# Peptides against a protein of PDB entry 5EIB, part 8

Target 1, 366 residues: chain A of PDB entry 5EIB
Amino acid sequence: VDLEPGTMDSVRSGPFGQIFRPDNFVFGQSGAGNNWAKGHYTEGAELVDSVLDVVRKESESCDCLQGFQLTHSLGGGTGSGMGTLLISKIREEYPDRIMNTFSVMPSPKVSDTVVEPYNATLSVHQLVENTDETYCIDNEALYDICFRTLKLTTPTYGDLNHLVSATMSGVTTCLRFPGQLNADLRKLAVNMVPFPRLHFFMPGFAPLTSRGSQQYRALTVPELTQQMFDSKNMMAACDPRHGRYLTVAAIFRGRMSMKEVDEQMLNVQNKNSSYFVEWIPNNVKTAVCDIPPRGLKMSATFIGNSTAIQELFKRISEQFTAMFRRKAFLHWYTGEGMDEMEFTEAESNMNDLVSEYQQYQDATAD
Target 2, 366 residues: chain A of PDB entry 5EIB as posed
Amino acid sequence: VDLEPGTMDSVRSGPFGQIFRPDNFVFGQSGAGNNWAKGHYTEGAELVDSVLDVVRKESESCDCLQGFQLTHSLGGGTGSGMGTLLISKIREEYPDRIMNTFSVMPSPKVSDTVVEPYNATLSVHQLVENTDETYSIDNEALYDICFRTLKLTTPTYGDLNHLVSATMSGVTTCLRFPGQLNADLRKLAVNMVPFPRLHFFMPGFAPLTSRGSQQYRALTVPELTQQMFDSKNMMAACDPRHGRYLTVAAIFRGRMSMKEVDEQMLNVQNKNSSYFVEWIPNNVKTAVCDIPPRGLKMSATFIGNSTAIQELFKRISEQFTAMFRRKAFLHWYTGEGMDEMEFTEAESNMNDLVSEYQQYQDATAD

## One batch from the design tools (peptide; aimed at target 1 E129 P196 E345 N349)

Design b1_p9_7_s4 (made by RFdiffusion4, then SolubleMPNN; from b1_p9_7, 4 letters changed)
Fold by OpenDDE base, seed 5:
Structure b1_p9_7_s4 (fold): chain B 366 residues (1-366), chain A 9 residues (1-9)
Amino acid sequence: as target 1 above (366 residues)
Amino acid sequence: MKPSKAAIF
């Protein structure tokens, strides 16, 4: 789905364009112009029913519908505004189904779009209420990984999207292949989300290796385990050492010893015990899938529910507040039928979410 | 860079 035709043409002409049904390409003509309100109330609202018709048709064709997975950006107008509209409408129609998102967080390091803090804050407000699971894929973290870890001098969207695709492939491994851990979306939510509003995940993928060092790197279970828990490997721009893990899932892929995985996972938990909450028992889950990702002998994917995710929301909130206090660009949103109160409500709800994460960070076992 | 329009899929 897009509010611009050119994105759909690019997907259709791409190497995988034929895997999608032609009738499942729903697109507008005008685009959202990086405006959440255009995506949510005008251009997106005109298109949403056509998308819902496709969603219904595909849902009816499912043998067992678990839920929905949305991939969107929070900085743009379409992904943010129309994406959250779709989430709301799907939640209304399918209240008993899991809503999962891959939400790309904006960063000034990646985009010069000045209104991204508005689009992100308005989106986070919707995601808090209408999603069960949200993978926070932060363009800041992706850029930093590409630059620092992968040694790319000028990271491209292709480089960032490669990390996104690897992460998405990793976190969906248990859904696509036989396994005991997180075999369905609901089980993932039960294991990862101890409190309904605290459903924002820090994803990570290992191995991350620069092209120049790939030939010299051994792929071992200890190295994968160490890299997954490294702050520099997080695809959300927050340091897990500044917070506490509520829950963790680790998904290993490839032929490896489960015993070695369990030993390394125990060792990393013990070394990082100060960065876990003590009052959630058995809060680390591990899975092994014998099927490696394409082009790798083994990989590991990390999913962290950490109170350190508040650093990401604080960054967005600070940027939002700096613009909103000046009433900068508000007329672009209000001109699309949005109320100024919706900005204040969205800011408040995101600040409440930050406060909730802090409360659980500071919580002790009584 | 124009932000990757993560297409709503």
Scores: peptide ipSAE 0.015, ipTM 0.435, DockQ to the pose 0.034
OpenDDE base, seeds 1, 2, 3, 4: peptide ipSAE 0.008, 0.011, 0.013, 0.027; ipTM 0.475, 0.473, 0.391, 0.568; seed 4 fails the geometry check

Design b1_p9_8 (made by RFdiffusion4)
Pose (drawn by RFdiffusion4):
Structure b1_p9_8 (pose): chain A 366 residues (1-366), chain P 9 residues (1-9)
Amino acid sequence: as target 2 above (366 residues)
Amino acid sequence: YRPNKAAHH
C-alpha cells in the first residue's frame, strides 16, 4: 500500500517482486508529501476502503486468523498517517485480533524533514491506543550502528534495512517454526505486555554484521548472550541500563548446548538482577530454534520491554515541543481539516506514556 | 491514562 504510485514499480522490479498477489497492490496517484493529515484524513481516507476490501478478502480465506502485522515509518505521511488509519479501521472490524507493528522512528541523522516529529507523535498516539505490540525500530540506532560499529562512513537505506531485516527475521522465528514459547502473537503478547499501553519493544540481535563481509568465527553461547543484551546491539536508541526490564524474550538460533544457553541466561539475570523488575518473577523467557539465519551458524535475537524506551519517546517529544511551540507548518495540517487539539491530545498521551514507564521503573516490591 | 484496545487483555 502507498499513496505514491512509484512504490509499486520498485517492489515489483525487486527479486521477489513477482511473488506477491497482483490484486494486493493498492496505490494512489499522489501521496502525502510527509503530511500525516493528508495520509490519514485526506488522501488515506480516499484510498483506505480499497485496502480494507483486500484485507477482508485475505482474512475470509484464513482457517483461523491470528492477526495483523504492519510495516511502516512514523516520520512520513502515508506509512504514518494512512497506516494508523488502517490500524483503526482494522481494530473496528477485527476487534478480537492481535495488531502488531514494525514501526520505524525518525531521526535527524537520517532524514532532513523537521515535520517528522509531528508525524511521529500523531502516530505514537494512535499506536498507544490501538496496537497490541509495536517493535520500535529507531533510525537513530540503525544509523549509529552503521556509522560507529560497522564503520560505514555514509550509511544508505540499504545499510539500515540490512539491520531491520535481520531483526524482523529474528523476532518472528517463534511464529514461523514449531516450538513451545511465544508460538503465536497472543501468547507472545500475554508474556510481554503487563500493562496495555506499555507495548513498545526494544529489539536487538547478535552478531551485528555489515552486509557482504565477513563471516565469522561463529560466536560462543556466552558471546551471543552478552552481545544480545548490549546497548550497542539494540535497534532502539536507548540505554537499557538506564531503566529496568519488565519482560524479555530471547531467541537462540542454530545448533548449540541447550544447557549452556540455560546457564548463561540464568547468569545474566542474577549478576544483573537489579535491572529486572522484582515484582514480575521469571520475566525472561528463552527459546531455541535449530535453524540459523542465512550466513550464520549461531545467532541470538533479543526482545525487551524495558522502561528505558522512554528515552526514545522523550527525544521525539522534545523535538515535537520545539516545533509545536513556534507553531511551525501547523497550517499544512489544519489545511486538511485536522483539529489543532489533536496535536495537543497526541503530545499529552505520549508524555503520559513516558510518566508511566518512569512510574514502573521506580516501583518496588516492598 | 488513555486506554488501549489490547486484544489480549

Design b1_p9_8_s1 (made by RFdiffusion4, then SolubleMPNN; from b1_p9_8, 5 letters changed)
Fold by OpenDDE base, seed 4:
Structure b1_p9_8_s1 (fold): chain B 366 residues (1-366), chain A 9 residues (1-9)
Amino acid sequence: as target 1 above (366 residues)
Amino acid sequence: MKPSKAAVF
């Protein structure tokens, strides 16, 4: 789905364009112009029914519908505005299904789109209410990984999207290969989400190695485990040491010793015990899939529910507040039928979410 | 420096 036809043509002409049904390409003509309100109330609202018709048809063809997976950006108008409209409409029609998102967070390091903090704040407000599981993929973290870890002097959107694709492949491993922990979206939610609103995940993928260092790096379970828990490996720009893990899932792929995985996972928990809440027993889950990702002997994918995710929301809120206090660019949103009150409500709900994460960070077992 | 939109195929 897109409000721009050129994106669909790029997907269709791409190496995997033939895996999608032609009738499942739903697109507009005008785009959202990086405006959430165009995506949500105007251009996106005109297209949403055509998308829902496809969603219904595909849902009816499923032997067992678990839920929905959306991949979208929160900085643009289509992914943010139309994406959250679509989430709301699907949630209304399928209230008992899991809503899972891969939400790409905007960063001033990656984009010059001035209104990204508005689009992100308005989107987070919708995601808090209408999703069960949200993977926070932060363009700031992706850029920093590309530059610092991968040693890419000039990261591209292709380089960032490679990290996104590796992460998405990792977190969906249990859904695609039978006999794994969290083999369905609902079991993942039950294990990862202790409180309904606290469903924003810090993802990570290992190994991440620069091309020049690949020949010298042994892929070992200890190295995967150590990299996966490193703050520099998080695909959300938060330091886990500034918060506490509520829950963690680790998904190992490739032929490895389950015993070695369990030993390394226990060691990393014990070493980092101060960064876990003590009042959630067995809050670290580990899965091992014998099938490695393409081109690797082994990998690990990290999913963290951490109170440190509040750093990401605080960053967006600070940027939002700086513009909103000046009423900068608001006329582009109000001109599409938005009320200024919706900005204030979205900011309030995101600040409440930050306060909730802080409350659970400061909570003791007593 | 900001990322380029150039797809590295």
Scores: peptide ipSAE 0.008, ipTM 0.454, DockQ to the pose 0.019
OpenDDE base, seeds 1, 2, 3, 5: peptide ipSAE 0.000, 0.007, 0.000, 0.012; ipTM 0.429, 0.364, 0.360, 0.419; seeds 2, 5 fail the geometry check

Design b1_p9_8_s2 (made by RFdiffusion4, then SolubleMPNN; from b1_p9_8, 5 letters changed)
Fold by OpenDDE base, seed 1:
Structure b1_p9_8_s2 (fold): chain B 366 residues (1-366), chain A 9 residues (1-9)
Amino acid sequence: as target 1 above (366 residues)
Amino acid sequence: MKPSKAAYF
């Protein structure tokens, strides 16, 4: 789905364009112009029914519908505005199904779109209310991984999207292969989300190796485990050492000893015990799939529900507040039928979310 | 005014 035809033409002409049904390509002509309100109230609202008709048709063809997965950006207008409109409409029609998102967080290091803080804040407000699980993928963290870890001098969108694709493949492993931990979206939510509003995840992937070092690096379970818990490998721009893990899932892929995985996972928890809440029993879950990812002998994928994610929301909130106090560009949103009060409500709800994460960070077992 | 298309790098 897109409000611009050119993106859909690029997907259709791409190496995987033939895996999608031609009738499942739904697109507009004018685009959202990086405006959330245009995506949510005007151009997106004109297209949403055509998307919902496709969603219904595909849902009716499912033997057992678990839920929905949306991949979108929060800095743009289509992914943010129309994406959150679709989430709301799907939630209204399918209230008993899981809503899962891969949400790309904007960063001023990656994009010069001045209104990204508005689009992100308005989107986060919708995600807090209408999703069950949200993977926070920060373009800043992806850029830093490409530059610092992968030793890419000039990271491209191709390099960032490669990390996103590896992570998405990793976190969906348990859904795609039978007999795994979190074998359905609902079990993932039960294991990862102890409080309904605190459903924002920090993803990570290992191994991350520079092209020059790949030939010399042995892939071992200890190295995968260490790298997966390293703050530099987090795909959300926050430091887990500044917060506490509420829950963690680790998904190992490839031929390895389950005993060695369990030993290394216990060792990393014990070494980092100060960064876990003690009042959630069995809050670390581990899965081992014997099928490696393409081109690797083994990998590990990390899913963290950490109170440190508040650093990401604080960054967006600070940028939002600096613009909103000046009423900068508000006329572009109000001109699409949006109320100024919706900005204040979205800012308030995101600040409440930050306060909730802080409360659970400071909570101790009595 | 069109919001500037971000020059994505």
Scores: peptide ipSAE 0.026, ipTM 0.573, DockQ to the pose 0.022
OpenDDE base, seeds 2, 3, 4, 5: peptide ipSAE 0.012, 0.012, 0.005, 0.008; ipTM 0.523, 0.526, 0.455, 0.478

Design b1_p9_8_s3 (made by RFdiffusion4, then SolubleMPNN; from b1_p9_8, 6 letters changed)
Fold by OpenDDE base, seed 3:
Structure b1_p9_8_s3 (fold): chain B 366 residues (1-366), chain A 9 residues (1-9)
Amino acid sequence: as target 1 above (366 residues)
Amino acid sequence: MKASKAAVF
């Protein structure tokens, strides 16, 4: 789905364009112009019913519908505005199905789009209410991984999207290969989400290795385990050491010893015990899939529900507040029929979410 | 470069 035809043409002409049914390409003509309100109230609202008709048809063709997975950006107008409209409409029609998202967070290091903090804040407000699971994929963290860890001097969107694809492949491993932990979206939610609003995950991937260092790095269970818990490998721009893990899932891929995985997972928990809440027993889950990712002998994917995710929301809130206090660019949103009150409601709900994460960070066992 | 929407593939 897009509000611009050129994106659909790029997908259709791409190496995987033939895997998608032609009737499932739904697109507009005008685009959202990086405006959430165009995506949510105008251009996106005109297209949403055509998307829902496709969603219904594909859902009816399923033997057992678990839920929906959306991939979108929160900095743009289509992914943010129309994406959250679609989430809301699907949630209304399928309230008993899991809503999962891969949400790409904006960063000034990656994009010069001035209104990204508005689009992100308005999107987070919708995601808090209408999703069950949200993987926070932060363009700032992706850029920093590309630059610092991968030693790319000029990271491209191709380099960032490579990290995103590796992460998405990792977190969906249990869904694609039967007999694993969290083999369905609902079991993942039950294991990862202790409180309904606290469903924002920091993903991480290992191995992350620069081309120059590949020859010196062993692909071992200890190295994968150490790297996936390293703050520099988090694909959300927060430091897990500034918060506490509520829940963790680790997904190993490749031929390895389950015993060695369990030993290394116990060791890393014990080493980092101060960064876990003590009042959630057995809050770390581990899965091993014998099928490695393409081009690797083994990998590990991390999913963290941590109170440190509030650093990401605080960053967006600070940028939002700096613009909103000046009423900068608001006329582009209000001109699409959006109320100024929706900005204050979205800011409030995101600040409440930050406060909730802080409350559970400071909570002790009674 | 036009900020291409991060295509989450």
Scores: peptide ipSAE 0.011, ipTM 0.398, DockQ to the pose 0.029
OpenDDE base, seeds 1, 2, 4, 5: peptide ipSAE 0.006, 0.008, 0.007, 0.012; ipTM 0.358, 0.457, 0.413, 0.390; seeds 1, 2, 4, 5 fail the geometry check

## One batch from the design tools (peptide; aimed at target 1 H125 M341 E342)

Design b1_p10_1 (made by RFdiffusion4)
Pose (drawn by RFdiffusion4):
Structure b1_p10_1 (pose): chain A 366 residues (1-366), chain P 10 residues (1-10)
Amino acid sequence: as target 2 above (366 residues)
Amino acid sequence: SAREERRARL
């Protein structure tokens, strides 16, 4: 789905472009120009019922639908504006299904548009209310990993998307292969989301590799375990050691000692016990899958529900406030009939989300 | 709703 028609061509000309159902391409003529109001209200509303028809059709041909997963950026107009409209319409029509999103956060290091904080805040507001799980993919973190760790002086979207694709493969492994833990979206959500609004996850993986060089050696289980908890291996630009884990899901892929995995996971939990909330006993679940990802014999994927994610929302909020106080470009949004109050509503909801993460960060069992 | 309550508060 895109309001921009040129997106259809690039996907089709891609390697697996012909495998998609031709009828499932739903596109507009213009597109939103980084205007969330255009995406949602104006233009996305024009296009949205066509998308829902396709969604309804895919759903009726499902033996037992688990739910939906949406990939989109929060910084633009279509993936952000229209994407959250689609989520709201799907929530109305399929209220008992899990909604899961892979949402990419904007960063000034990657994109040169100062309205992106507006678009992201209006979107975060919708996701807090309407999604069950959201993987926070931070362009800030992706750029820093490419620039500082992978030593790519000029990271491209291809460089960033290599990290995203490795992450998405890892976090959906338990859904795609036989297993006991978090095997479906609802079971994953019940294990990861203690409070409905706190459903933004920090993904990480090990090893971090630059695409096209080179290999190995394969990591030891200890090396995998330590790296997948490392702040430098997170896809969200937050230091996990600045907050506390409410829940964690770890996924080890490849041939390895299950016993050694158990020992190392127990080791990181009790050496660093102060970083795991004490009032949620046994809050770290571990899954092993025998099939490694491409190019690797061993890998680990980390999914964290950490109070440290408030750093991501504080950063967006600060940029949003800096722009919104000067009322810069606000007429671009209200020109599409959007209420200015919706900006204030979204800002307040995001700041409320930050306070809630802090409340549980300081909470004690006593 | 929670959004309506937030708007009233604001």

Design b1_p10_1_s1 (made by RFdiffusion4, then SolubleMPNN; from b1_p10_1 with A2R)
Fold by OpenDDE base, seed 1:
Structure b1_p10_1_s1 (fold): chain B 366 residues (1-366), chain A 10 residues (1-10)
Amino acid sequence: as target 1 above (366 residues)
Amino acid sequence: SRREERRARL
């Protein structure tokens, strides 16, 4: 789905364009112009029924519908505005199904789109209410990984999207291969989401190695485990050491010893015990899939529900507040039918979310 | 578009 035809043509002409049904390419002509309101109230609202018709048709063809997965950006107009409209409409029609998202967070390091903080804040407000699981994929963290860890001098969208694809492949491993922990979206939610609003995940993928160092690096279970818990390896620009893990899932892929995985996972928890809440017993879950990812002997994928995710929301909130206090660019949103109150409500709900994470960070077992 | 120019620079 897109509001721009050129994006859909690029996907269709790409190496995997033929895996999708032609009738499932739903697109507009005008685009959203990086405006959430165009995605949510005007251009996106004109297209949403055509998308819902496809969603119904595909849902009816499922033997066992678990839920939905949306991949979108929060800085743009289509992914943010129309994406959140679709989430709302799908939740209304399928209230008993899991809503999962891969949400790309905007960063000034990657994009110079001035209104991204508005689009992101308005989107987060919808995601808090209408999703069950959200993977926070932060363009700032992706850029920093490409530059610092992968030693890329000028990271491209291709380089960032490579990290996104590896992460998405990793976190969906248990859904795609039988006999795994968290083998369905509902089981994942039950294990990862102790409180309904606190469903924003910090993903990570290992190994991440520069092209010049790949030939010298042994892939071992200890190295994968160490890299997966390193703050520099998080796909969200948050330091887990500034918060506490509520829940963690680790997904190992490739031929390895279950015993060695369990030993290394126990060791990393013991070394980092101060960064876990003590009042959620058995809050770290581990899965091992014998099938490695393409081109690797082994990998590990991290899913963290951490109170440190508040650093990401605080960054967006600060950028939002800096513009909103001056009413900068608001006429582009109000001209599409939005009220200024929707901005204030979205800001308030995101600040409440930050306060909730802080409350559970400071909570003790006593 | 500015978006296409950004895609070409990145």
Scores: peptide ipSAE 0.013, ipTM 0.508, DockQ to the pose 0.017
OpenDDE base, seeds 2, 3, 4, 5: peptide ipSAE 0.012, 0.007, 0.011, 0.012; ipTM 0.485, 0.473, 0.504, 0.507; seeds 2, 5 fail the geometry check

Design b1_p10_1_s2 (made by RFdiffusion4, then SolubleMPNN; from b1_p10_1, 3 letters changed)
Fold by OpenDDE base, seed 4:
Order: structure tokens, then C-alpha cells, then sequence
Structure b1_p10_1_s2 (fold): chain B 366 residues (1-366), chain A 10 residues (1-10)
């Protein structure tokens, strides 16, 4: 789905364009112009019914529909505005299904779109209410990984999207291979989301290795375990040491000793016990899949529900507030029928979410 | 700048 035809043509002409049904390409002509309001209330609202017709058709073809997975950006107009509209409409029609998102967080290090903090704040407001699971994929973290860890001099969206795809493949491993922990979206939510609003995940992937260092790196279970918990391997620009883990899932892939995985996972929990809440017992879950990712002997994928995710929301809120205090660019949104109150409500709800994370960070066992 | 070069390739 896109509000621009050129994106769909790029997907269709791409190496995997043929895996998608032609009838499942739904697109507009005008685009959202990086405006959430165009995505949500105008251009996106004109297209949403055509998307819902496809969603219904594909849902009816499922023997057992678990839920939905949306991949979208929060900085643009289409992914943010129309994406959150779609989430709302799908939630209304399928209230008993899991809504899962891969939400790409904007960064001024990656994009120069000035209104991204508005689009992100308005989107987060919708995601808090209408999603069950949200993987926070931060363009700042992706850029920093590409530049610092992978040693890419000038990261591209292709380089960032490679990390996104590796992470998405990792977190969906348990859904795609039988006999795993969190074998469905609902089981994942039950294990990862202790409180309904606190469903924002910090994903991470290991190994992250520069092309020049790949030949010299042994892939071992201890090294994968250590890297998976390293802040430099997180796809969200938050330091887990500045918060506490509510829940963690670790997904190992490849031929390895399950005993060694369990030993290393116990060791990393014990070493980092101060960074876990003590009042959620058995809050680390581990899965091992014998099938490695393509091109690797083994990998580890991390899913963290951490109160440190508030650093990401604070960053967005600070950027939002800096513009909103001056009423900068608001006329582009109000001209599409939005009220300024919706901005204030979205900011308030995101600040409430930050306060909730802080409350659970500071909570002790009785 | 490195920022401008990033934006131009993204």
C-alpha cells in the first residue's frame, strides 16, 4: 500500500515483486507530502476502503487468522497517517486479532523532513491505543549501526532496510518454524506485554559485523549472547542500562547446543540482574531454531520490553514541543481538517506513556 | 557535511 504509485512500481520491479498478488497492490496518485493529516483524514481516507477490501479477502482465505503485521514509517505521511488509519479500521473489524507493527521511528540524523516529530507523535498516540505489539525500529540506531559497527561510510536506505529485514526475519522465526516458544502472535503478547500500553519493543540482532571483520569473527553462543544484550546491537536508540527490562525474548538460530544457550542466557541475566525488574519472575524467554538465517551459520535476535524505550519517546516529544510551542507548520495539518487539540492530546498520551515506563522502572518488589 | 551526504544517499 502507498499513496504514491512509484513505490509500488519499485516493489513490483524488484527481485521479489512476483511474490505479491497484483490485486493486492493498492496505491494512490497524490501522495501524503510528509503530512500525517493527508495520510489519515484526506488522501489516505479515500484509499482505505480499497485496502480493507483486500484485507478482508486475504483474511477470509486464512484457516486460522492470528492477526496482522504492519510495516510502516512514522516520519512520513503515508506510513504514519494512513498506516495508523488502517490499524484503527482493522482493529474495529477484527477486535479479537493481534495487531503487530514494525514502526520505523524518524531521526533528524537520517531525514531532513522537519515535520517528522509531528507525524511520529500523532502516530505513537494511535499505536498506544490500537496495537498489541510494536517493534520500535529507530532510523538513528540503524544509521549508527551502519556507520559505527558495519563501517559503512555513507549508509543508504538499502543498508538500513537490510538491518530491518534481518530483525524482522529474526523476531518472526518462532511464527515460521514449528515447535518454538512464542509460536503465535498471542503467545508472544502474553509473554512480552505485562501491561497493555507497555507494548513497545526494542529489537536487536547479532551478529553485526563489518565486511572486513567477518572472516576473523568466530560465531559462538557466548559472543552472540553478549552482543544481543549490547546497546550497540539495539535497533532502537536507547541504552538498556538506563532502564529495566520488564520482559525479554531471545531467538537463537542455527545448529548450537541448547544447554550452552541456556547457560549463557542464565549468565547474562545474572550479570545484568540490576537491569531487570525483580517482580516479574521468569521474564526472559529463549527459543532455539536449528535453521540459520540465509548467509549465516548462527544468529541471535533480541526482543526487549524495557523502560529505557522512554528515551526514544522523550527524544520525539522534545522535538515535537520545540516546534509546537511556535505553532510551526501546523497550518499544513489544520488545513486538512485537524484541530490543534489533537496535537496536544497526542503529546499528552505519549508523555503519559513515558511516565508509566518510569513508574515501572522505579517500582520495587514488596 | 556528513549529514548532507547522508541525506543525499538516503
Amino acid sequence: as target 1 above (366 residues)
Amino acid sequence: SRREARRAKL
Scores: peptide ipSAE 0.010, ipTM 0.474, DockQ to the pose 0.017
OpenDDE base, seeds 1, 2, 3, 5: peptide ipSAE 0.005, 0.022, 0.019, 0.000; ipTM 0.473, 0.640, 0.634, 0.474; seeds 2, 3 fail the geometry check

Design b1_p10_1_s3 (made by RFdiffusion4, then SolubleMPNN; from b1_p10_1 with R3S R9A)
Fold by OpenDDE base, seed 2:
Structure b1_p10_1_s3 (fold): chain B 366 residues (1-366), chain A 10 residues (1-10)
Amino acid sequence: as target 1 above (366 residues)
Amino acid sequence: SASEERRAAL
């Protein structure tokens, strides 16, 4: 789905374009112009019914529909505005199904689009209310990984998208291979989401490898476990040491000893016990899949529900507040029929979410 | 919310 035809042509001409049905390419002509209001209320609203017809058709063809997975950007107009419109309309029609998102957070290090803080804040407001599980994929963290860890002098969208694809492959491992922990979206939610609003995940991946790095350094299980808990391997720009883990899932892939994995996972929890909440027993879950990712002997994928994720929302809120106090660019949104109250409500709900994370960070066992 | 009221009107 896109409001621009050129993105659909790029997907169709790509190496995997033939895996999608031609009739499942739904696109507009005008684009969203990086405006959430165009995505949500005008251009996106004209296209949404055509998308819902395709969603219904594909849902009816499922023997066991678990839910939906949306991949979108929160900085743009289409992914943010139309993406959150689609989430709302799908939630209304399928209220008992899991809504899962891969939400790409904007960063000034990656994009010069000045209105991204508005699009992100308006989107987070919708994600708090209408999703069950959201993987926070932060362009700031992806850029920092590419630059500092992968030593790429000028990170490209191709480099960032490589990290995104590795992360998405990792977190979906249990859904794609039988006999795993969190084998369905609902089981993942039950294990990862202790409170309904606190459903924003910090993903991480090990080993971090660049395209064409032939250094087949076979990492050991101890090295994978240590790297997976390193803040430098997190795909969200927050330090886990500034918060507490509510829940964690670790997904190991490749031929390894389950006993060695369990021993290393216990050791890392004990070493980092101060960074876990004490009042959620057995809050770390581990899965091992014998099938490695393509081009690696073994990998580990991290899913963290941490109160440190508030650093990401605070960054967006600070950028939003700096613009909104001056009413900068606001006329582009009000011209699409938005009220200033919608901005204030979205800011308030995101600040409430930050306060909720802080409350649970400071909570002690009685 | 104002956003919900507007979506209900679409």
Scores: peptide ipSAE 0.049, ipTM 0.831, DockQ to the pose 0.155
OpenDDE base, seeds 1, 3, 4, 5: peptide ipSAE 0.039, 0.000, 0.005, 0.000; ipTM 0.781, 0.354, 0.397, 0.349

